Peptides against a protein of PDB entry 5OK6. Designs and how they scored, part 68

Target 1, 215 residues: chain A of PDB entry 5OK6
Amino acid sequence: ELPGLDSQWRQIENGESGRERPLRAGESWFLVEKHWYKQWEAYVQGGDQDSSTFPGCINNATLFQDEINWRLKEGLVEGEDYVLLPAAAWHYLVSWYGLEHGQPPIERKVIELPNIQKVEVYPVELLLVRHNDLGKSHTVQFSHTDSIGLVLRTARERFLVEPQEDTRLWAKNSEGSLDRLYDTHITVLDAALETGQLIIMETRKKDGTWPSAQL

## One batch from the design tools (peptide; made by RFdiffusion4, then SolubleMPNN)

Design b2_p16_4_s3 (from b2_p16_4, 9 letters changed)
Fold by OpenDDE base, seed 3:
Structure b2_p16_4_s3 (fold): chain B 215 residues (1-215), chain A 16 residues (1-16)
Amino acid sequence: as target 1 above (215 residues)
Amino acid sequence: MYPKETLELDEELLSA
């Protein structure tokens, strides 16, 4: 059974616990398609539960690029394409109206940037390869706040690199050349790594030399 | 300042 319309509005739009709630690092927030949310607003503001403005189940279909991998479309804008809700508000809406059958929730995390908290709607998807076998790749998601060291460790794990093997990373830049990622303590954001970017893991040779050459 | 290095890769993969 749906709660009263005024109660729904207060619960979801309440500045303390609803849509306007302050962001906290590590919290989960959820995307709601903007048109559905506006329909819900019209419904609860109309004051008539039997009105033709009933929003139906939550349907985020227009936010997805495909219904196989459930990746978001590129270039979605908060307030235009979607609304962000804290986990509690999202769960209320899902409990009241349901979610489209088979459609996953769009859960994202609040990340801590130097001067602001932000819901990271688009984590960075990197294409990881080995320098000596470029035909085998692993696509892995990283936060902008993750270190290059984490990217390196993840690459080592995915390629089953033994602990005694020494490795380092290169990034293919926009010019098509390779830039070595020397500092492993900087973040993905600091390194300006982007979704779809090729990251090459170089492995040190048994003779102690690197495949790369100094210029 | 880091030394400039180069890593030789297959050009077909660099162009994709």
Scores: peptide ipSAE 0.174, ipTM 0.776, DockQ to the pose 0.249
Fold by OpenDDE base, seed 2:
Structure b2_p16_4_s3 (fold): chain B 215 residues (1-215), chain A 16 residues (1-16)
Amino acid sequence: as target 1 above (215 residues)
Amino acid sequence: MYPKETLELDEELLSA
């Protein structure tokens, strides 16, 4: 059942779990297409539940570049293309209006950066490969706040590397050269890793030597 | 300074 219009407005905009609540690291937030949200605002602010301003079901179709992987379009801007809502507010709107049939929610996490919390709308998708079998790749999503150590551990797990095997990472840079990721304590952000970037896991040989050569 | 190292990869992946 739809609550009263004033109650909807208070719950979504000004509630303890409303749009303007502080971001907290690890929390889930959801994207809502801006035109729908503005229509909803007009509806609830109009004070007439029988008005022609009823927003209908939430439809984020214009935010997606594809309906197969449900990837977001590049370059979407908060406040222009979408609005961010905390999980509670999102679930209220979905319960009241519904979500377009077959369309997944656009869930994102709050991350903690050195000077700010933000919803990470675009996590980094890395293409993980082994140096000796480049034909087998794993695309894995990482936060910008994840360490290179986590990328390495994830690569080891995906490729079923034994605990006794030593591994290290390389990144293909924009010039097509390979940069060794020496420091595993820096973040994906610090390493300036980007979506679609090739990350190569090098495995130490049984003789104790590395496949790579010193120049 | 870390020594410059090179890792040989398949040229097809380097060109993509």
Scores: peptide ipSAE 0.159, ipTM 0.768, DockQ to the pose 0.246
Fold by OpenDDE base, seed 1:
Structure b2_p16_4_s3 (fold): chain B 215 residues (1-215), chain A 16 residues (1-16)
Amino acid sequence: as target 1 above (215 residues)
Amino acid sequence: MYPKETLELDEELLSA
C-alpha cells in the first residue's frame, strides 16, 4: 500500500534518506528520470491520491542508450535529465510505484574528490590490451579516483600475468602516440584517462629487457 | 625527467 502523499514527500525529500542529504563517500545513489520524478512531485504535492497525475512505475528508458548493455546515454545532466536519490529513497519509490519491467536500477557511487563529494555517474571505461596481442581486449570500468596502480593490477589479473612478471602501462594519447604511465600512485583523473582510451600493458621479457625502445 | 620511450603497436589499432 502506498503511504500518504505527505509522508512520501517527507520521506523522499526531507527524511534522513532524503534527496538533499549530504553525500558520503562509498554510498550508493540511484538515478531517476527527471520527468517521472517531476510527475511524482506533482502527484504528492497535489494532495489527491486518486489524481490523474499518478506517475506510474519508474521508467528510466530515456536515460539508456540501449536495452542490451543498459549503459547511460552520454551527456546526461543532473537536474535536467535525472535526479539522484540515496539508496533508501530509491528503494522506497521502487516499492511504492515499481520499476519498469526488465530495466535495471541505475546505481552509482559517491566518490571523494579534493574538497568535494560527487556521485560518479560516468565511470571511466578503459580498453586494456597487451603489447604483443592487440587483438584481445578487456573493457573495464574504473573510478576517476582509482589509481593507475589499480589499473595495472586489473590488467595483470585479466591477462593472467604471473606475479614474477614485470609489467607497466602505456596510454594512447589524442595524437595517436603512446604515453608511458610512470607514476602508478596518481589517479585516473590525474592521468586524464578517458572512456574508450586504449591502455597497453607492456610485459618485461625474460632476458630482462623491455619491448619498448628508448629514444 | 623520464626518458622518451616508444612502444611499437599495430598501426591499425593506433588509427582506430
Scores: peptide ipSAE 0.135, ipTM 0.760, DockQ to the pose 0.244
Fold by OpenDDE base, seed 5:
Structure b2_p16_4_s3 (fold): chain B 215 residues (1-215), chain A 16 residues (1-16)
Amino acid sequence: as target 1 above (215 residues)
Amino acid sequence: MYPKETLELDEELLSA
């Protein structure tokens, strides 16, 4: 049974635990398609539970570019295409109205950037390869706040690199050249890595030399 | 300043 309309509004729109809640790093937030959310607002503000303005199930179909990988369309804008809700508010709406059959929730994390918290709607998707087997790739999502060290560890894990093997990373730049990622302590953001960028893991040879050459 | 290094890879992957 749906709770009272005023109760729904208070649970979702309040400034302490609802839509206007302060962002906290590491918390999960969820995207809701804007048109559905506006329909819900009209419904609960109308004061009639039997109104023709009933929003039905949450349907985020217009936010996805595909129904296979459930990737978001590029260039979506908060307040225009979607609204962000904290986990508690999202789960209330799903409990009350349901989610369209087969659609996954669009969960995103709050990240800490210099002087601001942000829901990271678009994490960086990197294409990881080994220098000696370019035909095998792993596509992995990273936060802009993740370190290059985490990218390296993730690459090692995906390619089942043994602990005794020494590895380092290169990035293909916009000019088609390879830039070595020397500092593993900087973030993905600091390294200016972008979605779709090729990241090459170089493995040290048994003789202790690297495949790469000094210029 | 880090030394400049180069890594030779298959050109097909560098052109994609």
Scores: peptide ipSAE 0.163, ipTM 0.773, DockQ to the pose 0.251

Design b2_p16_4_s4 (from b2_p16_4, 10 letters changed)
Fold by OpenDDE base, seed 5:
Order: sequence, then C-alpha cells, then structure tokens
Structure b2_p16_4_s4 (fold): chain B 215 residues (1-215), chain A 16 residues (1-16)
Amino acid sequence: as target 1 above (215 residues)
Amino acid sequence: APPREVLELDEEKLSA
C-alpha cells in the first residue's frame, strides 16, 4: 500500500535523508529518470491519490545505452536527464511504485575529490592487457579516486599473476606511445586515465630484466 | 636525463 502523499514527499524531498541530503564519501546514491521523477512530484503535490498523474513503475530505460550491459548513455546531466537519490529514498520509491521489469538499479558511489564530494556517475573503464599477449583483455571499472596501485593489483588478480612476479603498468597515450606509470600512489584522475584507454602490464623476466628497453 | 624506458608493442596484436 502506498503511504499518504504528504508522507511520500517528506521521505523523498528533505534535506536530512532525502534528495537534498549532503553527500558523504562512500555512500550509494541511485539515478532516477527525470520525467518519471517529475511525474511523481506532480502526483504527490496534487493531493489526490486517484489522480491520473500516478507515475507507475520507475522506468530508467532512456538512461541506458543498451539493455545487455546496462551501460549509461554518455553525456547525461543531473537535473536534466536524471535525479540522484540516497539509498533510503530510492528503496522507498522502489517499494511503493516498483522498478520496470528486468532493469537493474543505477547505483553510484559518492567520491571525495580535493575540494568537492560528488556522485561518480561515470567511473573510468580501462582496458587491461599483458605486454606479451595483447589479444587477451580485461575491461575493468575504476573510480577517478582509485590509485594506480589498485589498477596494478586488479590487473595482477585478473591475469592470475603469482605474488613473486614483479609487474608494472604502462598507459597508451593519445599519440599512440606508451607512458610508464611510475608513481603507484597517484589517482586515476591524477594520471589522466580515460575510459577506453589501454593499460599494459609488463612482467619482469626470470633473469631479472624487463621487457622494455632503456634508452 | 633519467634513462627513458621504452616498451615496444607489436601493433598488429593491438588491433585484434
């Protein structure tokens, strides 16, 4: 059963636990398609539960690029294409109205950048490969706040690299050359890594030499 | 200048 319209409004549209709640790093927020949300606002503000303004099930179909991988379309804008809700508010709406059959929730994390918290709607998707077998790739998502050290550990895990094997990363730049990622403590953002960028894991040889040449 | 490390990749394998 749906709660009263005023109760719905107070649960979703408030500054403490609802849409206007302050962002906190590591918390989950959810995307809701803007037109559905505006229809819901009109419904609960209208004061008539039997109104023709009933929004029906949450449908985020227009936010997805495809229904296979459930990737978001590029260039979506908060307040134009979607609204962000904290987990509690999202779960209330889903419990009251349902989610369109087969659609996953669009969950995103709050990240802390040097001067701002934001919901990271678009994490960085990197193409991980080994220097000796470029035909086998792993596509992995990373936060802009993740360290290069995490990218390296993730690459080692995906390629089943033994703990005793020494490895390092290279990034293919826009000029097509390879830049070595020397500092593993900097972030994906600081390294200016972008979605679709090729990241090459070099493995040290048994003789203690590297595959790369020193010039 | 510190020695520049260069990793050459077989480009034919990158396009596959």
Scores: peptide ipSAE 0.251, ipTM 0.772, DockQ to the pose 0.261
Fold by OpenDDE base, seed 1:
Structure b2_p16_4_s4 (fold): chain B 215 residues (1-215), chain A 16 residues (1-16)
Amino acid sequence: as target 1 above (215 residues)
Amino acid sequence: APPREVLELDEEKLSA
């Protein structure tokens, strides 16, 4: 059963877990398609529960590129294409109106940047490969706030690298050359890594030499 | 200048 319209509005907009609440690092927020949300606003502000303005089930179809991997379209803008809701507000709306059959929720995390919190709508998707077997790739998502050290650990785990094997990362740049990622303490953002970028894990040889040449 | 490390990849394996 739907709560009263004024109760819905207060819970989603002005509640402690409402849309306008402060962002906190590590919290989950959810995307709602903008036209659906505006229809809901019109419905709850109209004061008539039986009005023709009923929004129906939440449908985020227009935000997805595909219904296989459920990837977001590129270039979506907050306030234009979608609204961000805290987890509690999202779960209320889903419980009241439902979510379109088969669609996953679009969950994102709040990240801490040097001066602001932001919902990371587009995490970085990196293509991980080994220097000696480029035909076997692992696509993995990382936060812009994740360290290069985490990317390296993740690559080691995905490729089942033994603890005693020494490894390092290279990134393919826009010129097609490979830049070595020397500092493992910098973030994905600081390293300017982008979605679709090739990351090569180099493994040290048993003789103690590297595959890479020193010029 | 510190030695420049260069990793060469077989590009034919990246296009497949």
Scores: peptide ipSAE 0.251, ipTM 0.772, DockQ to the pose 0.240
Fold by OpenDDE base, seed 4:
Structure b2_p16_4_s4 (fold): chain B 215 residues (1-215), chain A 16 residues (1-16)
Amino acid sequence: as target 1 above (215 residues)
Amino acid sequence: APPREVLELDEEKLSA
């Protein structure tokens, strides 16, 4: 059963789990398409529960670039294309109105940046490859706050690298050259890694030499 | 200049 319009407004906008609540690192937030959300606002502010302004099921279709992988379109802007809701508020709306059939929720995490908490709408998708077999890639999603050390560990795991094998990472830059990722303690953000960027895992040879040349 | 490490990749395999 739908709660009263004033109760809906208070729970979603002004409640302890509402849209304006403080962001906390590691928490889940959800995207809601802006036009649907504005229609919901108009409905609950109108004061008539039987009004023609009923928003219907949540439909985020316009936010997706594809219905296979459910990837977001690039360049979406908060407040223009979508609204962010905390998990509790999202679950209330889904319980009240439903979600479009077959459409997944758009869940994102709050990350801690040096001066601000932010919902990471676009985590970094890296293309991981081995230096000796460039034809086999693993696409893996990382937070901007993840360390290069985590990227390296993840690459080792995906490629089933034995614990005794020594490995290091390179990133293909915009100029097409390879930059070695020397510091494994810096973040994906600090390394300026971007979605679709090629990350090459170099494995040390059995003779103790590296495949890379020193010039 | 500090020694520059260069990893040569087979470009033909990257474009395939």
Scores: peptide ipSAE 0.257, ipTM 0.774, DockQ to the pose 0.228
Fold by OpenDDE base, seed 2:
Structure b2_p16_4_s4 (fold): chain B 215 residues (1-215), chain A 16 residues (1-16)
Amino acid sequence: as target 1 above (215 residues)
Amino acid sequence: APPREVLELDEEKLSA
């Protein structure tokens, strides 16, 4: 059963627990397609539950580039293409109106950057490879706030590297050269790693030498 | 110039 229109509005738009709630690092937020949300706003503000302004089920189809991997379209803008809702508000809307059949929720995390908290709508997708077998790749998603150390650990896990094997990372830059990621304590953001970037895991040889040359 | 570490990759395998 749908709550009263004023109750819906207060529950979703309440600045303490709704859309205007302060962001907190690690919390889940959800994307709602902007036109649907505006239709919902018009419906609940109109004061008539029998109005032709009923928004129907949430349909985020226009936000997706594909219905296979459910990847977002590039270049979506908050407030123009979508609205961000905290988990509680999202779950209320889904409970009241439903979500389009077969569509997953678009869940994203709040991250803490040096000067701002934001919902990370576009985390970084890195292409992980081994230096000795470039034909086998793993695409893995990382936060901009994740450390290079986490990228290295993830690469080791995906490639089943034994604990006693020493490894290090290289990134292919825009010039096509490889930059060694020396500091594993910096973030993906600090290393300026981008979606689709090739990350090469170098493994130390059994003789104790590295595959890389010193020039 | 300071010694530069260079990792050579087989580019033909990256394009396949």
Scores: peptide ipSAE 0.252, ipTM 0.774, DockQ to the pose 0.230

Design b2_p16_5_s1 (from b2_p16_5, 8 letters changed)
Fold by OpenDDE base, seed 5:
Structure b2_p16_5_s1 (fold): chain B 215 residues (1-215), chain A 16 residues (1-16)
Amino acid sequence: as target 1 above (215 residues)
Amino acid sequence: EASAEFLSLKINDDTP
């Protein structure tokens, strides 16, 4: 049975635990398709539980680019295409109305940037490759707040690099040249890495030379 | 061995 309409409104739209709560780094938030959310608002504000304005199950279909990897469409805008809810509020709505069959929840994390907290709706997708085979990429998502050191560790893990092997990263820039990611302490954001960018892991040769010394 | 594609790339001189 659904809670009373006023109770639903208070659980979802409040400043302490609902939609208006402060963002906290590391917390999970969820996307809800805007039209569904507006239909729910109209339903609970109408005061009639038997109203024809009943929103039905949550359906985020219009937010997805594909149903294979469940990638979001590019360029979605908060307040226009979707609403962000904290985990508790999302779980309430799912428990009350259900989620469309087969659709995963759209979970995102709050990140802390130098001057603002935000829900990171679009993590950076990097194409990780080895210097000896640029055609075999591993697509990996990173936060803008992740360090280049994490990118390097992740690349080493994906390519099963042994601990004793020396590695370093290069980014292929828009000009088609290589920029060395020398500082591993800066973030993905600070390094200005972009989604779809090729990141080349170079492995040091057994003779102690770098492959890039031939460039 | 380095790929032919890798060897065709240029290092940006502005990057140490």
Scores: peptide ipSAE 0.365, ipTM 0.861, DockQ to the pose 0.799
Fold by OpenDDE base, seed 2:
Structure b2_p16_5_s1 (fold): chain B 215 residues (1-215), chain A 16 residues (1-16)
Amino acid sequence: as target 1 above (215 residues)
Amino acid sequence: EASAEFLSLKINDDTP
């Protein structure tokens, strides 16, 4: 059953689990399409539950670029295209109004950046390849806060690299040259890695030489 | 063996 309109407003906007709550690293937040949210605001502020302003089910269709992979459109802006809700508030709205049939929730994590918490709406999607076959990529998502060490471990796992094999990473930069990712303790953000960037895993030869020594 | 495409790439000299 739908709670009273004032109770809905208080729960979603002004509650301890409302839209204005502080961000906490590791917590899940959800995107809600801005037009739907504004319609909901108008409905609950109107004071009439029988109003023609009823928002219907949550529909984030305009935020997706496709209904196959459910990828977000690029360049979406908070406050213009969507609002962010903490998990509790999102679940309340879904319980009250429903979510469009077959549409997945848009869940994102709060990350800790230098001096700020942020909901990471766009994780970094890297193209992982081996030095011996640049045409065979594994696309993997990483947080900006993930270490280069995690990228390397993930690449080793995806390519089934044996524990005794030495590996290292190169990033193909915008100039088409290779930057070596020496420090595995820095983050994806610190390394300035971007979505769609090619990351080459080099495997050391049995003779102890690196393939890149021929470059 | 390294791919021909890999061997065509240039290393950025910012190596210490």
Scores: peptide ipSAE 0.367, ipTM 0.862, DockQ to the pose 0.804
Fold by OpenDDE base, seed 3:
Structure b2_p16_5_s1 (fold): chain B 215 residues (1-215), chain A 16 residues (1-16)
Amino acid sequence: as target 1 above (215 residues)
Amino acid sequence: EASAEFLSLKINDDTP
């Protein structure tokens, strides 16, 4: 049974636990398609539970690029294409209205940036490759707050690099040249790495020379 | 061995 319309509004839109509550790092938030959410707002503000404004099941279909990998479309804007709800509010709406059959929830994490918290809707997808075979890529998602050291460790793991092998990273820039990622303590954000960017893991030769010394 | 594609790239930083 649906709660009273005023109760629904208070649970979802209140400033303490609803849509506008303060962000906390590490918490889960969920995307809701904007048209559905506006239909819900109109329904609960109308005061008639039997109204033709009933929103039906949550349907986020318009936010997805594909229904196979459930990737978000590029360039979605908060407040225009979707709203963000904290986990409690999302779970209430799903409990009351349901989620469209087969659609996964669009869960995202709050990250801590310098002086602000943000829901990271778009993590950075990097193309990890080895210097000796640029055709074998691993696409891996990273937070903007992840360190370059984590990117390097992840690349080493994906390519089965032994602990005794020395490795370093290069980023291919917009000009098509290579920038070396020297500092492994800076973040993906600090390094200005972008989705779709090629990251080359270079492995040191047994003779102690680097392959890049031939460039 | 380094790939031909890798060897075609330019390094922006001259730091060895």
Scores: peptide ipSAE 0.360, ipTM 0.860, DockQ to the pose 0.708
Fold by OpenDDE base, seed 1:
Structure b2_p16_5_s1 (fold): chain B 215 residues (1-215), chain A 16 residues (1-16)
Amino acid sequence: as target 1 above (215 residues)
Amino acid sequence: EASAEFLSLKINDDTP
């Protein structure tokens, strides 16, 4: 059942779990398509529950690039294409209006950057490969705040590398050359890694030499 | 063995 219009407005906009609440690292926020949200605002501000301004089900279809992997379109802008809601507010709206059939929620995490918290709408998708077979990739999502050490551990896990095997990472840059990821404590952001970038895990040979010594 | 594609890549010399 739909709450009263004033109650909806207070819960979503002005509540402790409203749109304007402070961001907290690790919290989940959700994207809502801007036109739908504006229609909802007009509906609840109009004071008439039977108004023709009823927004209907939440439909984020215009935010998706595809309906297979449910990837977001590139270049979406907060306040223009979508609004961000905290988890509680999102769940209220979904319970009141529903979500378009088959469409997943667009959940994102708050990340902590050196001077700001933000919702990470676009995590980094890296192509993890081994030096001996660049054609067998594992696409893995990482936060910009994830360490290179996590990328390396993830690559080792995906490729079933034994604990005693020594491994290191290379990033293929825009020039088509390899940059060595020496520092495993820096972040994906600090390393300037981008979506679609090839990350090569090199495994040390049994003779103690590195395959890259042949480059 | 290293792939032919891997062996065709150039290392960017990050050594200042």
Scores: peptide ipSAE 0.362, ipTM 0.861, DockQ to the pose 0.727

Design b2_p16_5_s2 (from b2_p16_5, 8 letters changed)
Fold by OpenDDE base, seed 5:
Structure b2_p16_5_s2 (fold): chain B 215 residues (1-215), chain A 16 residues (1-16)
Amino acid sequence: as target 1 above (215 residues)
Amino acid sequence: EASEEFLSLKLKDTSP
């Protein structure tokens, strides 16, 4: 059953638990398509539950690039294409109106950057490969706040590297050369890694030499 | 063995 219109407004549009609440690192927020949200605002502000302004089910179809992988379109802008809601507010709207059949929720995390919290709408997708087979990639999503050490551990896990095997990372740059990721404590952001970038995991040879010593 | 494609790449920063 739908709550009263004033109750809906107070649950979603408040500064403590609703849309205007402060961002907190690690929390989940959800994208809602802007036109649907504006129709909902008009509906609850109109004061008539039987109004033709009833928004119907949440439909985020226009935010997706495809309905297979449910990737977001590039270049979406907060306040123009979508609004961000905290998990509690999102779950209220879904319980009241429903979500379009077959569409996943668009969940994103709050990340902490130097001097700012933001919802990370676009995490980084890296192409992980081994130095001996650049044609076999694993696409893995990382936060800009994830360490290079996490990228390395993830690559080791995906390629089933034994604990005793020594490994290091290289990033293929825009010039087609290799930049070595020496510091494993810096972030994906600090390393300036981008979506679609090739990350090469090099494994040390049994003789103690590196394959890259032949370059 | 290293791939031919890997061996065709250039290193930018060879710090020791």
Scores: peptide ipSAE 0.265, ipTM 0.810, DockQ to the pose 0.756
Fold by OpenDDE base, seed 4:
Structure b2_p16_5_s2 (fold): chain B 215 residues (1-215), chain A 16 residues (1-16)
Amino acid sequence: as target 1 above (215 residues)
Amino acid sequence: EASEEFLSLKLKDTSP
């Protein structure tokens, strides 16, 4: 059963789990398409539960670039294209109105940046490859706050690298040259890594030389 | 063996 319109408004906008609640690192937030959300606002502010302004099921279709991988369109802007809701508010709306059939929720995490908490709408998708086969990539998603050490461990795991094998990372830059990811303690953000960037895992040869010494 | 594509790339930082 749908709660009263004033109760809906208070729970979603002004509640302890509402849209304006403080962001906390590691928490889940959800994207809601802006036009649907504005239709919901108009409905609950209208004061008539039987109003023709009823928003229907949540439909985020316009936020997706594809219905296969459910990737977001590039360049979406908060407050223009979508609204961010904390998990509790999202679950209330889904319980009340439903979600479009077959459409997944758009869940994102709050990250801690040096001076601000932010919902990371666009985590970094890196193309992990080996130095001996640049055509065989593993696409892996990382937070901007993840360490280069995590990227390296993930690459080693995906390529089934033995524990005794020594490995290091290179990033292919916009100039088509290689930047060495020497410090494994810095973040993906600090390294200025971007979505679609090629990250090359180099494996040390048995003779103790690096393949890159031939460059 | 390193790929020909890898060998065509240039290192920016030559730190040994």
Scores: peptide ipSAE 0.272, ipTM 0.810, DockQ to the pose 0.694
Fold by OpenDDE base, seed 1:
Structure b2_p16_5_s2 (fold): chain B 215 residues (1-215), chain A 16 residues (1-16)
Amino acid sequence: as target 1 above (215 residues)
Amino acid sequence: EASEEFLSLKLKDTSP
């Protein structure tokens, strides 16, 4: 059963778990398609529960690029294409109106950036490969706030690298050359790594030489 | 052995 319209409005807009609440690092927020949200606003502000302005089920179809991997379209803008809601507010709306059949929720995390918190709508998808087989990639999602050390550990795990094997990372740049990721303490953001970028894990040879010494 | 594709790449920064 739907709560009263004034109760819905207060819970989603002005509640402790409302849309305007402060962002906190590590919290989950959810995307709601803007036209649906505006229809909901009009419905709950109209004061008539039987109004023809009833928004129906949440439908985020226009935000997705595909219905296979459920990737977001590129270039979506907050306040224009979607609204961000805290987890509690999202779960209320889903419980009241439902979510379109088969659509996953669009969950994103709040990240801490220098001087601001932000919902990371577009985390970075990196193509992890080994120096000896660039054709065999593992696509892995990372936060912009994840360290290069985490990228390296993840690559080692995906490629089943033994603990005693020494490894390092290279990023293929826009010029088609390799930039060495020396500092493992900097973030993906600090390293300016982008979605679709090739990250090459180099493994040290048994003779103690690096494969890249042949470049 | 390193792939031919890897060996075709250029190093931009080699400084440690």
Scores: peptide ipSAE 0.242, ipTM 0.801, DockQ to the pose 0.834
Fold by OpenDDE base, seed 3:
Parts: structure tokens; sequence; C-alpha cells
Structure b2_p16_5_s2 (fold): chain B 215 residues (1-215), chain A 16 residues (1-16)
């Protein structure tokens, strides 16, 4: 059942629990398409529940580039294309209005950057490969706040590397050369890794030499 | 063995 219009407004826009609440690292937030949200605002501010301004089901279709993998369009801007809601507010709106049939929620995490919290709408997609077979890539999403150590562990897991095998990472740079990811404690952000970047896992030879020593 | 594509790449930093 739909709450009263004033109650809806207060629950969603309340600065303590609504969309204006402080961001907290690790919390889930959800994207809502801007035109739908503006239609909802007009509806609840109009004071007439029977108004022709009823927003209908939440429909984020314009935010997706495809309806197969449900990938977001590139270059979406907060406040222009979408609004961010905390999980509680999102679940209220879905409970009241529904979500378009077959459309998944657009869930994102709050990340902690050195001086700010933000919702990470676009995680970094890295192309993980082995030095001996660059044609077999694993695309994996990482947070900008994830460590290079996590990227290395993830690569080892995806390629079924045994615990006794020694491995290291290289990033292919914009010049087409390889930069060694020596420090595993820095973040994906600190390493300036970008979506679509090739990350090469090098495995040490049984003779104790590195394949890259031949470069 | 290293791929031919890997062997064609240049290392920017060869620090041990």
Amino acid sequence: as target 1 above (215 residues)
Amino acid sequence: EASEEFLSLKLKDTSP
C-alpha cells in the first residue's frame, strides 16, 4: 500500500535516512533514472494521489547500454542522468511503485577515498592474462580502492596457480610498454589502472628465472 | 613458454 504523499517525501528525502544522508563506506546505494525520480517528486509534492503525475513503476532502461548483461552506459552523471538512493529508500520506492519487469536493480557500493566518500558507479574492469597466453583473458571488476595484492590473488585464482608458484603483475601502458606493479599494497587508483587495461600475470620458471628477463 | 606477443613488448621499468 502506498503511504501518504508527505510520508513518502519525508522517508526518501530525509537528510538523516534518505538520499541526502552521509555516505558510509561499504554501504549499498542504488541508481534511479532521473526523469522517473523527477516525476515522483512532482507527484508527491502535488498533494493529489489520483493525479495524472503518478510515476508508475521504476524504469531504469535509459541507463543501460544493453538488456543482456545490464551494463550501464558510459558517461552517466549524477543529478543529470540518475539519482543515488540509500538501500532503505530504494527498497521503499520499489515496494510502493515496483520495478520494471525483468530489470535488475543498479546496486553500487560506497568507497572511501583519501578525502571523500563516493558511490562507485563505475568499478574498474581489468583484462587479466598470463604471459604465455595473452589471448585468454579474464575480465574482472575491481574497486578503485582494491589493492594490487587483491588483483594478483584474483589472477592466481582465475588461472589456477598453485601456492608454490611465484607470480607478479605487469600493466600494459598507453605507450604499449609494460609497467611493473611492484608494490602490492597500493590501490588500483594509486596505480592509475583503467577499464580495459591489460594486466599480465608473469609466472616464475622452475629454474628460478623470470620470462621477462628475455625482454 | 612466453608468448611471441609477450616477448615483443618493452619493459619500462626493469628494476629487480
Scores: peptide ipSAE 0.238, ipTM 0.800, DockQ to the pose 0.722

